# Designs tried in a protein design run: peptides against a protein of PDB entry 1EBD. Part 13

Target 1, 138 residues: chain A of PDB entry 1EBD
Amino acid sequence: KASYEGKVAAEAIAGHPSAVDYVAIPAVVFSDPECASVGYFEQQAKDEGIDVIAAKFPFAANGRALALNDTDGFLKLVVRKEDGVIIGAQIIGPNASDMIAELGLAIEAGMTAEDIALTIHAHPTLGEIAMEAAEVAL

## One batch from the design tools (peptide; made by RFdiffusion4, then SolubleMPNN)

Design b1_p10_1_s3 (from b1_p10_1, 7 letters changed)
Fold by OpenDDE base, seed 2:
Structure b1_p10_1_s3 (fold): chain B 138 residues (1-138), chain A 10 residues (1-10)
Amino acid sequence: as target 1 above (138 residues)
Amino acid sequence: SEMIERIKNL
């Protein structure tokens, strides 16, 4: 958020239009394990009356996480039940700060859990966790 | 979780 706001300010000074407000601004904490979030939390969606599926997949079930001996945490997708659109994601685990970018793209593009589930991810990668969580939401 | 609640916007 802060770096994005700084970029918008720099662009404005250069005579460019202000960037549009995006729905999916990522938030990251570089802790151990890392934490990242974009879009809705499950409870936020429920508080707004959105019927959601919260699909979780643990790092302990991922081949890359096992190979790295770093299996703490999970990825959670928040999926709107009406149309299967991904409206939020939270990650606690290794490389969460980078993994959140794919999900930010998916949310901004209005992609569904099916879109992610049908996207082939390289094996073995931590990115497969997003695919597996999307399959749980189907 | 407690960790998710600590997330910072960058």
Scores: peptide ipSAE 0.026, ipTM 0.592, DockQ to the pose 0.054; fails the geometry check
Fold by OpenDDE base, seed 1:
Structure b1_p10_1_s3 (fold): chain B 138 residues (1-138), chain A 10 residues (1-10)
Amino acid sequence: as target 1 above (138 residues)
Amino acid sequence: SEMIERIKNL
């Protein structure tokens, strides 16, 4: 966010139009395990009266995480029940800081859990966990 | 989770 805000400021100084305000601003903590979030948390959605599915998949069940011996944590998708649209995602685990970008893209594009579930992810990768969590949401 | 609550925007 801060980096992006700096870019927007630089563009404004250069006489360019202001950037669009994005819904899905990622937040990251580079801890061990890493933490990342984008969009709604489950409780935030509920507090706003959005009926959601919280689909969770553990890294302990991910083939790449097992191969890396780094299986702590999970990916959670927050999916709006009405239309299946992904409105939030949280990752605690290996490479969460990079993996959140896929979910940020999905949220900004208005993608559904089905869209992610039908997207072929390379095997074995950490990224497959997004597909697995999406399947849980179906 | 408590850990998620510590997330910072970048």
Scores: peptide ipSAE 0.024, ipTM 0.579, DockQ to the pose 0.055; fails the geometry check
Fold by OpenDDE base, seed 4:
Structure b1_p10_1_s3 (fold): chain B 138 residues (1-138), chain A 10 residues (1-10)
Amino acid sequence: as target 1 above (138 residues)
Amino acid sequence: SEMIERIKNL
C-alpha cells in the first residue's frame, strides 16, 4: 500500500492520470509465521450481509511446507456463495507475503474458486495451498 | 486469528 501510494503520488506530481483505487490492497506482516491478507475477512463479509464460504487449508497438509519443516498456519479463501467469486484471502504461514499476490490478482479479476482450483500449480510448492483451499470451496 | 488482524498494508 505505502509503495503503491508513493507511486500514485509521484504520478500525480508528474501530471499523469491518478491510478484507480483497487479494491484488493494487500496487507502483510513479516512476522514468523508471515501474515498476509487481501480483500474481505470472513466476518467483514458477513457483517455486510454477504453469504460466504470460508475455505481453509492448512500448511501442515502442504508437501512443500512439510519439506521446509515450516507447517504453521493456513490459507483461507473467502468465497461468495452465490457465484463462487473470491472476495478475500488470508494467509498465515511460509511465504505468505508473496503468495498473497496470486489471490490479489484473482480478486481484482473477479475470479472464482473454480478458476483457482482448475489452475495447475507446480508440485511441490507452497502455492499449491491456494488450489487446495479453492477445491475446499467447491 | 489475532495475528492476522494485526496486518499492515504494504
Scores: peptide ipSAE 0.026, ipTM 0.590, DockQ to the pose 0.055; fails the geometry check
Fold by OpenDDE base, seed 3:
Structure b1_p10_1_s3 (fold): chain B 138 residues (1-138), chain A 10 residues (1-10)
Amino acid sequence: as target 1 above (138 residues)
Amino acid sequence: SEMIERIKNL
């Protein structure tokens, strides 16, 4: 967020129009395990009256996490029930800070859980957990 | 989780 705001400010000072407002701003904690979030939390969506599916998949069931001996945590997708659109995601686990970018892109593009579930992820990777969580939401 | 509540916007 701070880096993006600095870029927008520099462009405004230079007299360039700022035409980009992001809907989904990621938030990260570089702890062990790492934590990352983008878009809605499940409870935030419920408090706004959005009917959601919270789809969760554990790193303990991910082949790459097992190979790395780092299986703590999970990925959670917050999916709008009406149309299957992903409106939020949370990751606690290995490489969460980088993995959140895929889900940020999906939210910005208005993608569904089905779109992620049908996207082939390389095997074995930590990123497969996004596909597995998307399948849970279907 | 309490851990998620500590997340910061960068």
Scores: peptide ipSAE 0.026, ipTM 0.589, DockQ to the pose 0.053; fails the geometry check

Design b1_p10_1_s4 (from b1_p10_1, 6 letters changed)
Fold by OpenDDE base, seed 3:
Structure b1_p10_1_s4 (fold): chain B 138 residues (1-138), chain A 10 residues (1-10)
Amino acid sequence: as target 1 above (138 residues)
Amino acid sequence: SEMVERLKNL
């Protein structure tokens, strides 16, 4: 957010138009395991009266995580029940800080769990866990 | 988890 705001400010000073509206800003903690989040948490959605599916998949069931001997944690998708649109995601586990970008893009684009489930992810990769969690939401 | 709580406070 701070880096993006600095870029927008520089563009404004230079007299260039800039888009300022974001739907989803990622949050990252570079711990071991890493933590990342974008959009709604499950409870935040419920508190706003949004009916959601919380689809969770563990890194212990991911082939790349097993090969790396780093299987702690999970990926969670927060999916709006009405239309299947992804409105939030949380990752605790290996490479969470980089993996959150795919889910941020999906939320900004208004994609559904089906869109991710039908997207072919390379095997074996950590990113494949997003596809697995999306399948749980269907 | 405690890690999730840290995330909520960013």
Scores: peptide ipSAE 0.021, ipTM 0.614, DockQ to the pose 0.051
Fold by OpenDDE base, seed 5:
Structure b1_p10_1_s4 (fold): chain B 138 residues (1-138), chain A 10 residues (1-10)
Amino acid sequence: as target 1 above (138 residues)
Amino acid sequence: SEMVERLKNL
């Protein structure tokens, strides 16, 4: 966020219009377990009258998390029901701070849960949980 | 999740 704001400020000072307006700014808390979020929370979407699917998948069901003996938490996708577009994501668990980037990309690109579900993730990986959560949303 | 709610309030 601060880095992005710094770029926008620098562009404004230079008299250049910003060509990029990001919808999704990630937030990370480097706790144990890590927490990360991007885009809408489920309740925020509901408060705005957006009909959403909250698709949740636990790290306890992820093969890599099991292998690492680090299975606390989950990934949640907030998916707009009308068109299946991912509008938010939250991760609590191992490597959440890095894993949120895939979902930030998905949101910025206007991807659907189907797009993520159909994206092959290596097995076993933590990142595979995004695919699994996307499948839940279908 | 309480932890998610805390994150929401940041």
Scores: peptide ipSAE 0.023, ipTM 0.607, DockQ to the pose 0.053
Fold by OpenDDE base, seed 4:
Structure b1_p10_1_s4 (fold): chain B 138 residues (1-138), chain A 10 residues (1-10)
Amino acid sequence: as target 1 above (138 residues)
Amino acid sequence: SEMVERLKNL
């Protein structure tokens, strides 16, 4: 966010069109485990009257996390029930700070849980957890 | 942080 805001400011100073405000601005805390979020939290969506599926998948069920002996936490997708569009994601666990980018892209592109579920993720990787959570949402 | 706490409560 801060880096992006700095870039927008620099572009504005240079006389370039200001970048559009993105909906999916990631928030990351580099704790142990890492925490990352983008888009809606489940409760935020509910408070706005959006009917959502909260699809959760634990790192304890992820092959790469098991191999790394780092299985704390989970990935949660917040999926709009009406159309299956991903509107939020939260990750607590290994490499959450990097993994959130895929989901940020998905949200900004208006992708569905099905789109993620049908995307082949390399095995074994932490990133597979996004696919697994997406399958839960179907 | 508040964010970490919020995330842990998911």
Scores: peptide ipSAE 0.023, ipTM 0.635, DockQ to the pose 0.050
Fold by OpenDDE base, seed 2:
Structure b1_p10_1_s4 (fold): chain B 138 residues (1-138), chain A 10 residues (1-10)
Amino acid sequence: as target 1 above (138 residues)
Amino acid sequence: SEMVERLKNL
């Protein structure tokens, strides 16, 4: 967020119009395990009257996490039931700080759980957890 | 952290 705001300010100073958009800004905590979030939490969506699917997939079920011997945590997708659009994601686990970027892109682009589920992820990677969670949401 | 607590309760 702060880096993004700084970039927008630098562009404005250079005479290039830019806008700050606060939709789908990722939040990261570099704890052990790492924590990352983007977009809606499940309860926030419900409080706004959005009917959602909360699809969860654990790191313990991922081949890369097992190979790394680091299997604590999960990824959660918050998917709008009406159209399958991803509106939020939360990750607790190894490399959550980097993994959140794919999901931030998906939310900003208005992608569906189907779009992620049909995207081939390299094997074995932690990134496959996003694909598996998307499959749960279908 | 409020964020960490929220995430843990998902």
Scores: peptide ipSAE 0.024, ipTM 0.633, DockQ to the pose 0.051

Design b1_p10_2_s1 (from b1_p10_2, 7 letters changed)
Fold by OpenDDE base, seed 2:
Order: C-alpha cells, then sequence, then structure tokens
Structure b1_p10_2_s1 (fold): chain B 138 residues (1-138), chain A 10 residues (1-10)
C-alpha cells in the first residue's frame, strides 16, 4: 500500500495524472509460517450481509509443499455465492507473501473462482493451491 | 466470466 501510494505521488509530482483506485490491499506478516491476506475475511463479508463460500485448501495436500517438507497451513478463498466472484483470500503457509499476488490480481479484476480453476498452474508448485481452493468453491 | 464464456463456446 505505502509503495503504491508513493508511486502515485511521484507520478503526480511529475505532472502525470494518477489515482489510488484499488479494491484490495494485500497485508503480509513475514512470520513462520508467513501470513497473507487480501480483500474480505469470511466474517467481514457475513457481517456486511454478503452470502459467501469459504473454500479452504491445505498445504498438506499440495505436491510442492510435500516435496519441500513444509506443509503447515492453508489457503482460504472467500467467494460471493451470487456470482462466484472472489472477494477475499487468506494464506497461512510457506511463500504466502508471494502467493497472495495472484489472488490480489484476481480480486482487482473481478474474477470468479471458475476463472482461477480454469487457469493452468505449473506442476508441482505452491501456486496450485489457489487453483485447488477455487475448485472447492465451485 | 471470460473463461466461462470461452468454455461454453467450445
Amino acid sequence: as target 1 above (138 residues)
Amino acid sequence: SEMSKRLKEL
């Protein structure tokens, strides 16, 4: 967030119109395991009256996580039931700080769980966890 | 979605 706002400010100072127009701001904690979040938490969506699916997929079920011997944690997708649009994601696990970027992109673009599920992810990668969680949400 | 549209067209 701060880096993005700094870029917008620099562009404005340089005389180029720019706007801070984002729906989802990633938050990362570089703990062990790492924690990352973008968009709605499940409870936040429910508190606002949004009917959601919370699709969860564990790192322990991922081939890359197994190969790395680092299988703690999960990815959670928060999907709006009405239209399947992804409105939030949380990751606790190895490389969560980088994995959140795909989901941030998906939320900003208004993508559905189906869009991620139908995207081919390289095998074996931690990134496949996002695809697997998206399939759970279908 | 774009993906869903493409899938339906196949």
Scores: peptide ipSAE 0.051, ipTM 0.741, DockQ to the pose 0.037
Fold by OpenDDE base, seed 3:
Structure b1_p10_2_s1 (fold): chain B 138 residues (1-138), chain A 10 residues (1-10)
Amino acid sequence: as target 1 above (138 residues)
Amino acid sequence: SEMSKRLKEL
């Protein structure tokens, strides 16, 4: 967020049109395993009265994670039950800091779990876990 | 999303 706002400020100083328009700000902790989050946590959605599906898929079942011998953790999608729209995501595991960007884009665009489930992810990749979690939410 | 809209139209 701070880096993005700094870019907008620099563009404005240079006389270029620029805008700050974002809905979901990612949060990352570069621990081992890495932790990343964007949008709602399951409990936050429940506390606001949103009926959600929490779809969870473990890295222990991901082909690339197995090949890398790095299978700790999971991906969780927080999906609004009413319309299947993704409103949050959490990743604990390998490459979580980079993988959260796909889910941030999905939330910003108002995508559903079905949209991700129907998007072909390369096999075997860590990113394939997003598709697997989306299928759980269907 | 645009994909979700397309699916609803099918």
Scores: peptide ipSAE 0.046, ipTM 0.700, DockQ to the pose 0.052
Fold by OpenDDE base, seed 1:
Structure b1_p10_2_s1 (fold): chain B 138 residues (1-138), chain A 10 residues (1-10)
Amino acid sequence: as target 1 above (138 residues)
Amino acid sequence: SEMSKRLKEL
């Protein structure tokens, strides 16, 4: 499945965080579907002993993706359970390369899943999936 | 969080 292949690709490109002052550097693959990642993968967080929830929402349930007939893939948030802070995100799907920027901002700012869930996203948009995934994490 | 704080202040 395209979504599974995209997940494997995203995991391969994430690398280890470089010793730069940034919490997360986005990685993007302009494939079809696009793949984007920022911050921790779920397994990386677990390997470091961070208790996380991985909240996943499919593009197949996104109104804009349905309207575009481009519903492959998902958005995943990696949320630290202790405080609800978003520490990673992965997107496989339409416009993942642009959509990762919101999540990069959220991670760098130390935002929680609640902060994203309480942010009004335009309807219908692909970006609305970030809010949906954030709600799953609550 | 900032958003949670705002909700409590309303």
Scores: peptide ipSAE 0.045, ipTM 0.731, DockQ to the pose 0.031
Fold by OpenDDE base, seed 4:
Structure b1_p10_2_s1 (fold): chain B 138 residues (1-138), chain A 10 residues (1-10)
Amino acid sequence: as target 1 above (138 residues)
Amino acid sequence: SEMSKRLKEL
């Protein structure tokens, strides 16, 4: 966010039109395990009257996480029930800070859980957990 | 979804 705001400010000073209002700004805590979030939390969506599916998949069930002996945590997708659109994601676990970017892209693009579920993820990777969570949401 | 839409258009 701060880096983006700095870029927007620099572009404004340079006379370039800045017209990006992002819906999905990631928040990251570089703890052990890492924590990352983008878009809605489940409870936040509910408080706003959005009917959601919270699809959760644990790193303990991810082949790469097992191979790394780093299986703490989970990925959660917050999916709008009406149309299957992903409106939020939370990751607690290995490489959450990088993995959140895929989900940020998905949210900004208005993608559905089906879109992620039908995207081939490399095996074995931590990133497969996004696909697994998306399948749970279907 | 976009993916399912593409499949229907084939």
Scores: peptide ipSAE 0.074, ipTM 0.743, DockQ to the pose 0.038

Design b1_p10_2_s2 (from b1_p10_2, 6 letters changed)
Fold by OpenDDE base, seed 4:
Structure b1_p10_2_s2 (fold): chain B 138 residues (1-138), chain A 10 residues (1-10)
Amino acid sequence: as target 1 above (138 residues)
Amino acid sequence: DEMKKRLKEL
């Protein structure tokens, strides 16, 4: 956020078109385990009257997380039921700070849980958890 | 539950 706002400010000062405010600004806490979020939380979507599926997959079921002995946490997708579009994601676990970028891209592009579920992720990887959570949302 | 609290702090 702050780095992006700084870039937008610098571009505006330089007479470049200001980037439109993105829908999906990631928030990251570099704790142990890492925490990352983009878009809607499940409760925020519900409070706005959006009918959602909250698809959750644990790192304890991820082959790479097991191999790293770092299995605390989960990935959660917040999927709009009407059209299957991903409107939010939360990650607690290993590499959450980097992994949130895939889901930020998915949200900004208006991708569905099916789009992620049908995307081949390398095995075993931490990123594979996004695919697994997307499959839960189908 | 602790992890759910951390998520609310984001």
Scores: peptide ipSAE 0.025, ipTM 0.638, DockQ to the pose 0.046
Fold by OpenDDE base, seed 5:
Structure b1_p10_2_s2 (fold): chain B 138 residues (1-138), chain A 10 residues (1-10)
Amino acid sequence: as target 1 above (138 residues)
Amino acid sequence: DEMKKRLKEL
């Protein structure tokens, strides 16, 4: 957030039109395991009256996480039931701080769980967990 | 549950 706002401010000062309009601001905690979130939590969506699917996939079922012997945690997608659009994501586990960027992109682009499920992820990678969680949401 | 609590504090 702050770094992006700084870029937008610099562009504006340079006479380039720039808009700060983001749907999703990522939040990261570099703990062990790492924690990352972007967009809605399941409860926040429910409190706003949004009917959601909370699709969860564990790192214990991810081939790369198994190979790394780092299988703690999960990825959760918060998917709006009306249209299948991803409106939030949470990751607790290995590389959560970097992996949240894909899901931030998906949310900002208005992508569906189907879009992620149909995106080929390299095998074996931690990133496959996003695809697997998206498949759970279908 | 504790990990879920940490995420809710973000």
Scores: peptide ipSAE 0.018, ipTM 0.576, DockQ to the pose 0.047
Fold by OpenDDE base, seed 2:
Structure b1_p10_2_s2 (fold): chain B 138 residues (1-138), chain A 10 residues (1-10)
Amino acid sequence: as target 1 above (138 residues)
Amino acid sequence: DEMKKRLKEL
């Protein structure tokens, strides 16, 4: 958020038309394990009357996490049931701070869980957890 | 509110 707002301010100072227009702002906590979130939490969506699927995939089921001996946590996708659009994501686990970027892109672009599930992820990677969670949402 | 508005436009 702050870095993005700083870029918009720099563009405005340079005389370029710029606006702060974002749907999803990532939030990261560099704990052990790391925590990252973007978009809606499941309860926030429900409180707003959005019918959602909360798809969860654990790091303990990922081949890369097993190979790293770091299997704590999970990825959760919050998917709107009406059209399968991803509206939020939460990650607790290794590299959550970097893994959230793919899901931030997906939310900003209005992508579905199917779009992520059908995207080939490199094997073995922690990034495959996003694909697996998207497949759970189908 | 703004996020909810854009999510309805998608």
Scores: peptide ipSAE 0.020, ipTM 0.554, DockQ to the pose 0.598
Fold by OpenDDE base, seed 3:
Structure b1_p10_2_s2 (fold): chain B 138 residues (1-138), chain A 10 residues (1-10)
Amino acid sequence: as target 1 above (138 residues)
Amino acid sequence: DEMKKRLKEL
């Protein structure tokens, strides 16, 4: 956020049209476990009248998380029921700060839960949890 | 539930 706002401010000072769009800006807290979010929370979508599926998968069921002995938390996808489009994602767990970027890309590209579920993730990786959560949304 | 609280603080 602050880095992006700084870029927008520099563009404005240079006399270029600039706007800060906050819709798809990732939020990260580098705690233990890490927390990351992009797009809608489940409740925000509901408050706007969007019918959603909240698909959740635990790190305790991820092979890489087990191998790392770091299994606290989960990934949650917020999927619009009408068309299966991913409109939000939240991660609490190992490497959440980096893993949120895949889901940010998926949201910006208008991808569905099916698109993520059909994407082959390397085994064993933490990233497989996105695929597993997408399968839960189907 | 504490994890869900942390998510709301993002």
Scores: peptide ipSAE 0.020, ipTM 0.589, DockQ to the pose 0.050

Design b1_p10_2_s3 (from b1_p10_2, 7 letters changed)
Fold by OpenDDE base, seed 5:
Structure b1_p10_2_s3 (fold): chain B 138 residues (1-138), chain A 10 residues (1-10)
Amino acid sequence: as target 1 above (138 residues)
Amino acid sequence: AEMKERLKNL
């Protein structure tokens, strides 16, 4: 966020058109396990009157996480029930800090849970958990 | 800490 805001400021000073209008600002805690979030938390969506599906998938059921012996945590998708659009995601687990980027992209692009569920992820990978959580939301 | 707590409660 700060780095992006710095680029926008530099562009503005240089007289180039630029705007910041993003919903999907990621937040990361580099703990063990890592924590990452982008967009809405489930409760935030509910507090705003958005009917959501909270789709959760555990790393304990992910083939790569098992192979790495690092199976703590989960991925959660916050999906708007009306249209299936992903509006938030949270990850606790291995590589959460990097994995959140895919979901940030999905949110900014206005993708649905179906879009992620139908995206082939390599097997076995940690990223595959996003596909699995998206399938839960269907 | 806040985010970790929120995530744990989800």
Scores: peptide ipSAE 0.010, ipTM 0.504, DockQ to the pose 0.051
Fold by OpenDDE base, seed 4:
Structure b1_p10_2_s3 (fold): chain B 138 residues (1-138), chain A 10 residues (1-10)
Amino acid sequence: as target 1 above (138 residues)
Amino acid sequence: AEMKERLKNL
């Protein structure tokens, strides 16, 4: 966010068009476990009258997390029920700070849970949890 | 509101 805001400010000063209004600005806390979020939280979506599926998958069921002995937390997808579009994601767990980028991309591109579920993720990886959570949302 | 409007275009 801060780096992006700095870039936007520099572009504005240079007379470039205003930055694209992005839906999803990631937020990361480098705690142990790491916390990352992008787009809507489940309750925020509900408060705005969006009917959502909150699809959750635990790191305790992820093969890479097990191999790393770092299985705390989960990934949550916030999916609009009407069309399956991903509108938010939260990750608490290993490498959440990097993993959130895939989901940020998915949200900005207007992807569905099906798009993620049908994307082959390497096995075993932490990123595979996004596919697993997407399958829960189907 | 801003995000909601953007989501309508997806």
Scores: peptide ipSAE 0.023, ipTM 0.646, DockQ to the pose 0.583
Fold by OpenDDE base, seed 3:
Structure b1_p10_2_s3 (fold): chain B 138 residues (1-138), chain A 10 residues (1-10)
Amino acid sequence: as target 1 above (138 residues)
Amino acid sequence: AEMKERLKNL
């Protein structure tokens, strides 16, 4: 966020039109394992009266995570039940800080769990865990 | 608040 605001400020000083539009701001903690989140947590959605599916898939079942011997944690999708739209995601595990960007894009675009489930992810990759969690939500 | 507004437009 601060980096993005700094870029917009620099563009404005240079006389270029720029817009600040924050939608799904990612939060990242570079711990071991890494933690990343975007959009709603399950409880936040429930507190607002949104009926959700919390679809969870463990890194222990991911082929790339197994090959890397780094299988701690999981990915969770928060999916609105009425239409299958992804409204939040949390990742605890390897490369969570980078992997959250795909899910941020999905939320920004109004994608469904089905959209992610039907997107072919390269095998074997950590990114496949998003597809696997999306399949759980179906 | 911003997330709520975005969800209304999806």
Scores: peptide ipSAE 0.021, ipTM 0.600, DockQ to the pose 0.516; fails the geometry check
Fold by OpenDDE base, seed 1:
Structure b1_p10_2_s3 (fold): chain B 138 residues (1-138), chain A 10 residues (1-10)
Amino acid sequence: as target 1 above (138 residues)
Amino acid sequence: AEMKERLKNL
């Protein structure tokens, strides 16, 4: 957020039109395991009256995480039931700080759980956990 | 609230 706001300010000073107008801004904690979030948490969506599916997949079931012996945590997608649009994601686990970027892109683009489920991810990778969680939401 | 409004327009 701060880096993006700095870029917007620099562009404005340079005379270019720019605005902070993103749907989703990621938050990351570089702990062990890493924590990352973008968009709504499940309870935040419910508190705002959004009917959601919370689709969760554990790193203990991810082939790359098993191979790395780093299987703590999970990925959770928060999906709007009305249209299947992804409105939030949370990751606790290996490489969460980088993996959140795919989900930030998906939310900003208005993608559905089906869009992620139908996106081929390389096997075995940590990133394929997003596809697995999206399949849970279908 | 602001995010919710933008999400409705997706």
Scores: peptide ipSAE 0.023, ipTM 0.632, DockQ to the pose 0.557

